Peptides against a protein of PDB entry 7Q4I. Designs and how they scored, part 63

Target 1, 281 residues: chain A of PDB entry 7Q4I
Amino acid sequence: HENSTIAERLYSEVRVLCWIMTNPSNHQKKARHVKRTWGKRCNKLIFMSSAKDDELDAVALPVGEGRNNLWGKTKEAYKYIYEHHINDADWFLKADDDTYTIVENMRYMLYPYSPETPVYFGCKFKPYVKQGYMSGGAGYVLSREAVRRFVVEALPNPKLCKSDNSGAEDVEIGKCLQNVNVLAGDSRDSNGRGRFFPFVPEHHLIPSHTDKKFWYWQYIFYKTDEGLDCCSDNAISFHYVSPNQMYVLDYLIYHLRPYGIINTPDALPNKLAVGELMPEI

## One batch from the design tools (peptide; made by RFdiffusion4, then SolubleMPNN)

Design b2_p14_1_s2 (from b2_p14_1, 6 letters changed)
Fold by OpenDDE base, seed 4:
Structure b2_p14_1_s2 (fold): chain B 281 residues (1-281), chain A 14 residues (1-14)
Amino acid sequence: as target 1 above (281 residues)
Amino acid sequence: SAFEDELELLKEIN
């Protein structure tokens, strides 16, 4: 027995369109498993590819494949979303076909924010962009206003957005969004714990799993600890999740229950005004 | 390590 009343409320009030970065070679290998697991909890799920796939609901964007085209694909994906789906959701999540997302936790984080606030969230990195940028692999979510500003104001202006399709996708969108005053939000919970993670849970949860010289520690915008305190109880995403691990996570998160333990959700915060962010922690 | 492989992957993307 489950009580999903709050989750159902948030599903209706915090509508999320998830677009998945994929390619034709990964439609069956990876993307299909996203669709069969966490992707089904999005209000709208679209796979952005270079080839159409009606079974997957994949869109053929006018882009080439390969890592050097990820920025181009991101630009075209958001153009497509703006043209066809801008009113279908309030928030627009980019994720990879090996990203796992707990959409309910994302809705909880987003609940107080207006979709008309120019803001986006993810795992914030500090290099290259003054306000920071969101890690591509961890996934990042734009408000409707952020998408509008990106597509309408930034993309048409080569001074604001890189016109070439090369470069680090997450850095380039981060630069572009900053240039149109889209705020890089703080996705941490009230305890200062992260919610978006660029690695699998194991890598974050196990203390001293990485050398202190590991690049990640130089890139993270906010200080974070390793171990169980690394991650919010309301964590949103993990990256490098294999197709098999997606089903494992689905089982562990949504099916497996310790008998006799009931978690009571925290009260929803007050909604913020347009343009307002949560207070600093 | 898996992390090192991820590191290389991320460096190529970033």
Scores: peptide ipSAE 0.025, ipTM 0.696, DockQ to the pose 0.115; fails the geometry check
Fold by OpenDDE base, seed 3:
Order: C-alpha cells, then sequence, then structure tokens
Structure b2_p14_1_s2 (fold): chain B 281 residues (1-281), chain A 14 residues (1-14)
C-alpha cells in the first residue's frame, strides 16, 4: 500500500491547470493518451485545438493549424484560460501532446513560490531573450500572476508582444513575458540538475556522441552534465514521448517498485514571499 | 535518426 499523504496535500495546495497543445489530427493519435496517463494528475486538464472534441475536452480556438500558427494558438489558449479558468488553479502548465509530465515533481518545485510572484519555469534557453526563455517542447509553467501579466499587459500592446501569429512560439512568449517583468526562473534542483527536458529520457541519460556543435549545447542556459547526472531525481518533464512510451513511463514511475526500497521524501522548504525566488546555485 | 528528426522539428519551430 502506498502513502500518498504528502502528494495529496500538494495536490490541494499547489493547484495546476495543464493545457495541452494539440490539433484535430492528433486528438485520437496523441492527446487521448495524455488524458489517460499523466494528464489525469493535473487539477484541471484542457486540450487546446482548432476543433471541439467533447470526449477529449478539447477547446476550439480561433486559429489555423500548422507550425506557423503555434504562437497564435498559445496566445488564444492563455486568453481562454484567463477568461474562464484563472481562479481554477495557481499554476498553468503548457505541454505538447507528446510531452510527459510528472506533476507531483512539478508541485514540489513550485511549492515554495507564491502564485502572485510573476515567474515561470521550464527548460531555460539562452538565445534571443536576454533573461532566457523556456523551451516549448519541454513544457513551461506560469504562475497566476504571470498569466495575468501576459494576457492583460503584454498581449494588448504590440510594442511588448508580437501581434501576428508567426514566429517560434516559445521565443515569442519569452519575449512578451520579459517585457512585462515576468522572471524566467531556475528549475534546477539543489544539486544543479535539470527538471524539464526537451527530449526523451534516453537522449538525456545516455551520453550520445552528439557533436559538441549540436544546437542544444549552445541553447541551454545552464551548464548540464551528460549521463545519469544529467537529470534530477525529481525530474518533471520529457518531450517526444510516444503514446506507447507514456503508458510505459506511467507503469515505471507509478506502479513498478523495487521490493524493499522505500523512498523517504525530503522535507518541504519554507514558503517564499511574493516576488522572492530561490537562491541561484 | 529520431534525434535528427527531432533536430529538424526543433529547427522548424525555432
Amino acid sequence: as target 1 above (281 residues)
Amino acid sequence: SAFEDELELLKEIN
């Protein structure tokens, strides 16, 4: 029998709305598998699409499909969230329909932060945005205040936020958030290990003979090691996870146990004041 | 490779 008392407490105290970026062609192929796996552990789960799907709980946003419309879809998704769901959660996660998220680990990371702090977390990249921006594929989570600033202050001002729907979705939201003083947080654990990952576990855990010229090493904001030391024991997300791999990960993380090994969770840290961040490592 | 496809996908998104 499992003791989930701490996880249940965090579920209540650190409420997370997860919105999933998808399209009509992926409702059955990908999105439904998110709903059947990690998405069920969100306090609220919404699929953002261009077509309504009552079985999936998908919202039809007024946007076109294709890569050139991802930024437009992100803007409309957060507008929809702000209008209908801003008080339904404390934190607002964007993920793709091939992102896998361990929501309990995200709640643990977010626990000390106030939702009224203008901050967001993810896999931080260094190009294009001075403070950095969060990789779209790894997923990123905004505080309630960050969503408010994005929708109310940034989006209506073309000087602060790109008005057209073109451009890299993650870069564009990163620019907008910086322009309204939403801080790009550090999601690393106390050992300096990453929690949000833009690739599958295999690509991070196994030192690949990736050429040092691989773009990822130029894009990462914080230095990271390869191999087993790459990743936090409390990792939050992985990208490019196939539908089948989602079920495998669910089994490995939540069901498969090595007999006789009991994990004792660390004590929760003290809560931070509004506007306060954890010290940099 | 899946990694190369991933790289292309990321380059197209970025």
Scores: peptide ipSAE 0.024, ipTM 0.685, DockQ to the pose 0.113; fails the geometry check
Fold by OpenDDE base, seed 5:
Structure b2_p14_1_s2 (fold): chain B 281 residues (1-281), chain A 14 residues (1-14)
Amino acid sequence: as target 1 above (281 residues)
Amino acid sequence: SAFEDELELLKEIN
């Protein structure tokens, strides 16, 4: 009874490799639940860890565990992707093992862009990096060209990219990408609503959930509202999603339907030329 | 809370 023709087309035309940042202690507790829910809708799914797990499809990267090694893990993850998987997808998503992603909505956002355009998307923050950087927890997606520039041009040069494994991984990759002219894109929809979120839906949807002094309001690159206007109807990601909530979200988004309401998708936009971005709102 | 965890992470970065 469901028509998924457009989603199937985008699955073929907008190929996404998802890599999940995890650790051996979270393989069973968190990562396997990503694999059993939203991760199955990626064209390729890889778990980046410090230990191999063939059942999970986890890769053992040559890094230590702990928060002071997250940047090191990100660098090694993209090196691994570039060496083994750069032609397996057009776009490359980083997510945490407690991030939930609606991959169809991400494909819709990415459809007009060329994967040869040096661009990446996510929840844009304004501090530390002039053009902004993408929040690590919300997940961020690089074009194939962005991955190439990061691995080939940025990582080998200590002046362009931090050689030490310490630091905030999202800030550090943001600095590196800026230094090789990868553009921090605008992920908002045509109404100016965000698509990538660093918290659970409840924290964004409920008005006055946080005070105006909360750091998030100072960090967000684009002005955003609370309530129903906070979030696109085509939202892409949420962070701090528990394993149980991933199954709830899968049910609500892909199974639960209000009888008698039929949603007709908007027409796809025209494709952009290489290097061209959508107009800023 | 998720917000508290993110705040602690930011304090470590600064």
Scores: peptide ipSAE 0.022, ipTM 0.670, DockQ to the pose 0.119
Fold by OpenDDE base, seed 1:
Structure b2_p14_1_s2 (fold): chain B 281 residues (1-281), chain A 14 residues (1-14)
Amino acid sequence: as target 1 above (281 residues)
Amino acid sequence: SAFEDELELLKEIN
């Protein structure tokens, strides 16, 4: 009894390739649950691993496993995407195998932007990178032009992009992208509420859940509050979502409905010109 | 690192 006409339109007009950071030990434990839940709503879904898995559609990248190789895996993942899939989508989302994403909300955020605009979105952090960088755990999405600049202009130049595979993956890609003038966009909604979240909903929604000295409050680029006003009604992602929680979220978001309440979506904004951004709040 | 900070958060919250 639902009307998905506008979602179907955005599915066709705002094409998203989702690549999932995973490893062979997590193919069955985590990655398959992404594929069975939110990942099925991507236009294309690829699992980036160190081992091939035809059942999962996992790609074996030429990298080792472990946290010290996450940056290396990200570089190889985007190289693979650029070589094989750059025209398969307009936007390219990195997510972890414990990230949950509401892809329709991401398409809504991205709709006004040209994929030829050098921009990327996510949960923006302020340290280490002047313009900020996007939290790795919350997931981040690059425009097609951003991917091109990253792979073609940044990666081949050790002065622009770290050649070693060590380091904080999200910080390193943030540095590389800044160095090729890819803009760190503002993913907040029109009310200034965040859309990408580096933790589970509970950690953002519950007031005083964390100490004010908690690092997160020092890292966030835009000031945010805890509680119901923490998060956009069109939130895009949450991190540290267990496999079981993915199915719960799928049910709550796509199936559970309060009877008699009908939500009418806001009108789509006008499309921006190439290079144009929405005004920051 | 940002990753270490995230891990620390998980330990504090979970």
Scores: peptide ipSAE 0.028, ipTM 0.720, DockQ to the pose 0.507; fails the geometry check

Design b2_p14_1_s3 (from b2_p14_1, 8 letters changed)
Fold by OpenDDE base, seed 3:
Structure b2_p14_1_s3 (fold): chain B 281 residues (1-281), chain A 14 residues (1-14)
Amino acid sequence: as target 1 above (281 residues)
Amino acid sequence: SAFDDYLKFLEEVN
């Protein structure tokens, strides 16, 4: 028997709309498993595709399929959200159909921030964008104000946002958001540990899994380590999670318990004013 | 590998 009082409070106070990047070929193979696992913990869950699927709650966006259309799909997804769902949530998460997210941990991170603050969070990479951009695979979450600025101010202006549908999806949205003064936030916990991860837990937790020349070490915005100290106790997301691994993670995180060990959550921090960010570590 | 997929993607679309 669990006490979920705090989690229920955050569910109501920190409303999250999750949209999942998918395609028709992955509706049954991948997206369905997101819906059956972590996606059910979002306040609103929408699958963005090129074909409608009523069972999955998939939206057919007016875009083609393929990697060269991911940026176009992202633009159309947020346009759709702004038109139909901007008031249905406070925060808007993009995730892939092979991203796993612990939504409660994300709500905990977001709690002190105002959704009217133009900010977004994720795994910050340093190339291409001066303030950095958030890794697409790790998932990134925009405040309501960030979505408004992206859709209303950035997208209509070719000088601020790429009009073509080609380009790296996460880089391009990062450029657009920077151009409308949406801040790339720091998602690390108080110990400086990351919360959004572009790979599976195994790749982050095992020391020396990759060599020093691995591109990730050149891309990561903040200094990070491998091993047990790599990741926050309140980690939010992992990428390249197979459908089977999603069920395993669901079991491990929400069901499996070491008998006799009770975790007491830290007190919630004070809420920040509009435009205020937590100090960087 | 999954690691190479992202870099390859960036190279293809940039």
Scores: peptide ipSAE 0.367, ipTM 0.885, DockQ to the pose 0.118
Fold by OpenDDE base, seed 4:
Structure b2_p14_1_s3 (fold): chain B 281 residues (1-281), chain A 14 residues (1-14)
Amino acid sequence: as target 1 above (281 residues)
Amino acid sequence: SAFDDYLKFLEEVN
């Protein structure tokens, strides 16, 4: 028995549309498992592909497949969302078909923010974009206003947004969003711990898993450490999660309980005004 | 490795 009253409240007040980057070859291998695990906790779940799949709720975007087409697919995905679903949610999450997301924790992070604030969150990287950009693999979430600005203001202007479909999708959307004054938010918790992660939990939690020369340490926007202090108790996402691991994580997070230990959630913060960000830690 | 995939991808497309 559990009390999910607060989670249910946030489900209603912080509506999240999750779109999953996938392809036809991964509909059954990967995407289906997202749908059967964490994806069911989104208010709306859409799989963006190049082929329609009614069982999966996959959309056939007019794009090719392959990593060189990810930017094109991202642009078309958000165009599709804007045209069909912009009012169906407050926040719009991009995730890969091997990303695992704890949606309740994301709602908690997003709660104080207005969807009309031009902001997006994720694992912030510092190269290429002055304000930073969000790692594609960790997933990133745009406010409704951010989506509007991206689709209506950025995409139609080649000076603001790359018209070619080539390039790193996360870098390119980061450039576009910066050019329309969408803020790259800080997704860290009140203790300065990260919430979006571009690797599996093991790679973040185990100290000395990587050497100091590992590129990740040069890319992260905010200084972080390995070990338990690496990750928020309210972590949101992990990447490179296999289909089997998704079910394991679902079990560990939502079913397995240590008897006699009851967690009390922190109080919700005050809501911010439109355009206002949380104070820096 | 999965770690190197992202960096390699960035190098290829940027």
Scores: peptide ipSAE 0.372, ipTM 0.886, DockQ to the pose 0.151
Fold by OpenDDE base, seed 1:
Structure b2_p14_1_s3 (fold): chain B 281 residues (1-281), chain A 14 residues (1-14)
Amino acid sequence: as target 1 above (281 residues)
Amino acid sequence: SAFDDYLKFLEEVN
């Protein structure tokens, strides 16, 4: 009795390439579980690593491993995407191998936007970058135009993009994107609730889980509350999700249903013109 | 904790 017609439509119209940040030691431990859960709902799924894995569909990027190389890996990942896959999708999601993503909700958010609009979305943080930057752990999604600008215009220019491979990858890409006028979009829903989350659902849903001095509250670009109102009904991502939790989330989101409750999806918004953004709340 | 990881990372690389 399940009707997925709208989801199927969005799957075809809002094509998403998901690239997963991983390393050889996590191919079996983490990445495989992404592939077996939410990653299968991407139009294209690529694991960016330092070693090739044909079973996983992992790419060996010419980078070292470790946190100090995450920025380098991000640069090489998008270079690889631009060279080989820029026309395979409309939107390009970066996620970690412990990020869980509800791809259908992301497609819903992205639907009105043109992939030719220079924009990217995620959990927006306010420090370091004037327009904000998107949290790396929550995952962030670039439009095709954003990828083009990043790879073609920003990366080749050391004044626009950090040439070294060190640095916080999410901050650095945020700086680069700002420098080429890629807009940091507002990923909140119509009720002002967030969609990308840098922690597990528990940490966002439980009131007073953290004190007000917790850095997150100072970093978030948009004001948010804890509790059930913290998160959109159409939330997109959570971070620090264990492999086991991925399967649990997959079950809860896609299989477990309360009998007798039918969710009628909201109508799709009108398409935006190239360069046009949804009004901020 | 997961909470401290990101902040520590930022502090180390920025």
Scores: peptide ipSAE 0.361, ipTM 0.880, DockQ to the pose 0.118
Fold by OpenDDE base, seed 5:
Structure b2_p14_1_s3 (fold): chain B 281 residues (1-281), chain A 14 residues (1-14)
Amino acid sequence: as target 1 above (281 residues)
Amino acid sequence: SAFDDYLKFLEEVN
């Protein structure tokens, strides 16, 4: 009884490769649950680890484990993608093994953009990088051109990209991308509501959940509201989602329906030219 | 808390 015609169209026209940051100790505990829930809606799903796992489809990158190696793993992950998968998708999403993503909503946001436009999206933070950088936990998505510039132009140049594997991976990739003129896009909807979130839905939806002194309010690039208006009806991602909560979210989003209410999707916007962005809100 | 973890991480690696 469900009509998914437009979602199927976007699945074919807005191809997304999702790579998941994980480690061998989390293959069974966390990563497997991504594969069994939202990850199945990606056009291509790859788990980036330090050990190979054929059951999970995990790749062994030549990196060590620990927080001080996350930047190294990110660099090697995108090198691997560029070498093996650059033509398998139009957009390339990084997510953690505790990130939940509504891929259909991401395709909707990305639809008007050309994958040849050097742009990336996520939850934009304002410190450290002039144009901003995208929060690692919320997940961030690069265009095909952004991946090319990152791997081919930025990574080989120590003046553009940190050569060491240490550092905050989201800040470091943000610096590198800025240095090769990849634009930090605006992922907000037409009402100015965010789509990528670095915390669970509860932490964003409940007004006054955090103190005004909470770092998040100082880091967020765009001013955001609390409560129901915090989040787009077409929200894309949430972070710190437990394995059990992933199955709950899958049920709530894709199965549970209020009888007698039919959602009518908005018309798709016009496609943008290469290099063109949506107008600022 | 999950909130404090990110800041601590940033302070450790920067």
Scores: peptide ipSAE 0.355, ipTM 0.880, DockQ to the pose 0.117

Design b2_p14_1_s4 (from b2_p14_1, 7 letters changed)
Fold by OpenDDE base, seed 3:
Structure b2_p14_1_s4 (fold): chain B 281 residues (1-281), chain A 14 residues (1-14)
Amino acid sequence: as target 1 above (281 residues)
Amino acid sequence: SSFEDYLEFLKEVN
């Protein structure tokens, strides 16, 4: 027996469209498992591919396949969303077909923000973009206004947004968004713990799992540590999650319970005005 | 997989 009243409220008030970056070779191998696990908790779920798949609900974007086309696919995905789905949600999440997302925790983070605020959230990296950019693998979420600015203001202007389809997609969208004054938000919780993660839980939770020279420590925008203090109790995403691990995470998060322990959620914060952000930690 | 079958069972019970 569960009480999901607050989660149901947030489902209606903080509407999230999730689009999944995939390709035809991964429709059955990976994307299908997203649809059967965490993707079902999005208000709208769309798979962005180069081939149509009616069973999966995959869209064939006019782009080629390969790592050199990821930026092109991201541009076309958001163009498609803006044209067909901009009013179907308040927030628009990009995730990979090996990203796992706890959508309820994302709604909790987003609740105080107006979707008309030009902001986006994710795992913030510091190189290449002055305000930072969000890691592609960890997934990133744009407000409705951010999507509008990206598609309407940035994409049509080669001076603001790269016209070529090459380049790192997360860096390129970060540059474009900065150029149209979409703010790179702080997704950390009140204790300064991260919520979006570019690796599996094991790699973040286990101390000294990576070398101190590992590129990740040079890329992270906010100081963070490994171990149990690395991650918010309301963490949102993990990357490099295998199809089998998606089902494991679904079981652990939504089904497995320690008998006699009941979690009472904190009260929701006050809503922010349009253009207002939470204070920096 | 056997685990997938178990998850389907949980959907039926819940």
Scores: peptide ipSAE 0.010, ipTM 0.489, DockQ to the pose 0.018
Fold by OpenDDE base, seed 5:
Structure b2_p14_1_s4 (fold): chain B 281 residues (1-281), chain A 14 residues (1-14)
Amino acid sequence: as target 1 above (281 residues)
Amino acid sequence: SSFEDYLEFLKEVN
C-alpha cells in the first residue's frame, strides 16, 4: 500500500500536456513505449509526427522528416496545441521519444508558479541565447502564457522567430521565447542540483565520466557537480533512454522499495504571484 | 544542436 494523496492533488492542480517529438519510423519502435511508461502520467499525451496513428494518438503535422525539419515540427506542434489544447493543461512539455520523465517531480517544481507567468524550464544552456535556452533532448516545459506568446506573438514575426524550418530547434525556440520576454527559469532544487538532464543517469552520476573538454561543461548554464550531488532527489528527466530502459526506470522508481524506509515529502512552497519567480539560490 | 555535439564526442571516445 502507498499514499499518493499529494501526487493526486498535484495531478489535478498542475495539469501537464506532454507532446512527444517522433516520426513514423519510430511509432512502434520508441513512441509506443513512452505511452506505456511515463507518458501515462501526463494529463494529456500527444505524439507529434508526420503521419497519423490512431492507436498511438499521433498527429500528422504538415512537415517533412529529418533533423533539418525538427524546428519546423516544433513550430507546428505548438501551433496545433494552441489551436486545440491550450485550455487542456497549465504546462506544456516537449520531450523526445527517447526522453524519460518523472512527471510528479515536474509538478512539484512547477507548483508555486502561475501558468500565466511567461516562463519555461529545462536543462539551461548558455551559448547563442543571452538568457540561455533549454536543451531539446532533456525536454522543456512552457507555461500556458509562454505558449501563447510563442504562437501568437513570436511565430508570425520573422524578425522575432525564424521562418525557415532549418536550424537547431532548441536554440531557435530559445531565441523566439527570449524575443517575446518569456523567461528562461531555473529548474535547480533548493540545494542547487539539476532536474533536467540531456543524458542517461549513468553519464551524470559517475564522477569523471567525461573529460573537462567535453562540450557539455562549456554549454551548461549553471555550474554542476558530479556524483550524487549532480542530480536532485526530485530529478525530472533523462535523455537517450532506450525503450527497454524506460520499463526498467518505471520499475525502479514506482515499484522497487527498500523495506522499512518511508519517504516523507517536504511541504509544498507558497504559490507565487503572476510574474514572480522563485528566489535565486 | 546538443545532439550533434554529442555525436561528435562519441566519435572521439569510441
Scores: peptide ipSAE 0.020, ipTM 0.641, DockQ to the pose 0.253
Fold by OpenDDE base, seed 4:
Structure b2_p14_1_s4 (fold): chain B 281 residues (1-281), chain A 14 residues (1-14)
Amino acid sequence: as target 1 above (281 residues)
Amino acid sequence: SSFEDYLEFLKEVN
């Protein structure tokens, strides 16, 4: 027996469009596996590519391929979403084709927020952007208003948003969003634990005494620990997840159950007013 | 790239 009543409610009330950053060479080897696993739990799933693929539901954006063109692809992806899908969802998630997302946990985080609030969430990094920016690999989610501001207000203005397609995709969108007063939200749970992760679970959960000079420790906006306290019980995303690991995670999260242990969800928080963020913890 | 940095990280942690 499984009671998914609350999850079903949130599926209806917190509609998420997921767009996946991919390329033609990854349609079969990576993107297809997203579609067959966590992508099924999005209200709408679109793969943003340079080639159309009807089987995958991939869109051919007018951009080239390569890491030096990811920013261009992101701009075109959100332009496409705004033109065709802005009313199909309340929230708009960018993820890579090697990102795994627990969409129910994202809906839980987003529930109190109005989609008309100019806000976006992800793994917040502190460099380059004053309010911070969200790590591209961990995935980030924009409110409908954030998408509107990005596409309508930021993109057309070279002073607000970089016209060139070069640069770090996540940094550039972060700059653009800041310039149109889209707030970089705090995605941590009530215990201060992170929800969006730029690496696989193992690398966050296992204390490694990693070199403190590793860039990640300098980039994270909020202080984080290693071990089980690193990660929310309601974690949302992990990056560098192989295709096989996606199926493993699907099994572990949605199928494997310890007999006799019943988890009861916390009560939903009160909804916030438009423009209001959750109080700092 | 961030991925290259991640690969270096893996070498250090493994």
Scores: peptide ipSAE 0.017, ipTM 0.601, DockQ to the pose 0.175
Fold by OpenDDE base, seed 2:
Structure b2_p14_1_s4 (fold): chain B 281 residues (1-281), chain A 14 residues (1-14)
Amino acid sequence: as target 1 above (281 residues)
Amino acid sequence: SSFEDYLEFLKEVN
């Protein structure tokens, strides 16, 4: 017995298209499990691959496979979305086939923003791009206007966006988006805790899991803590989540309840004007 | 680790 009235409202008002980066070898091994877990909570779910799979709803993009083609696949994926699906959603999430996403928490974060605001969110990293870029593995979400600017303004211009398919896809899209004045938003909650995470929950929650020299601490754009304060109560994503762990997370988040504890959601913030961002914390 | 692999990938392609 649950009251999902607010979640249902946000499902309607904050429409999210999720596209999953995958390949034919992972259709059954990984992507299928995304579809059977968190992916079902997207307004629209598309798997971007190099081979069509009607059971999975996979699209065959005109790109090769391998790490050196991920940027090419990202470009083609957003071109495909712009051509076929730009009006099917307000926000457009990229995730990997081993990313787990709590879509309701993403809708909560996105609620105040206009889809016509050129902004995108994720786990912000500071290197390579002045305003930062969003980690590919943690997943990142573009507003409809951000997608438009990326596809229409950035991609056709080699001076604004890398034309070949090589490079780190998250860095490259970050460069392109910056060049067309798409803002790298702050996805942290009101307490300054992160929402998008490039690793599994255990790696973020357990203090001193990694040493201070671990690259992540040098890459993260905002200062963050370890332990329970590492992560928002409304965290959105985790990466390197195995297929089995996706089902575990689904059970823990959506089914398992401590008896007698009722969580009252915070009131929704006021909606922002087009171009307006939430105040910095 | 998978994390190290990601970092190495970033270094190689950038």
Scores: peptide ipSAE 0.023, ipTM 0.624, DockQ to the pose 0.118

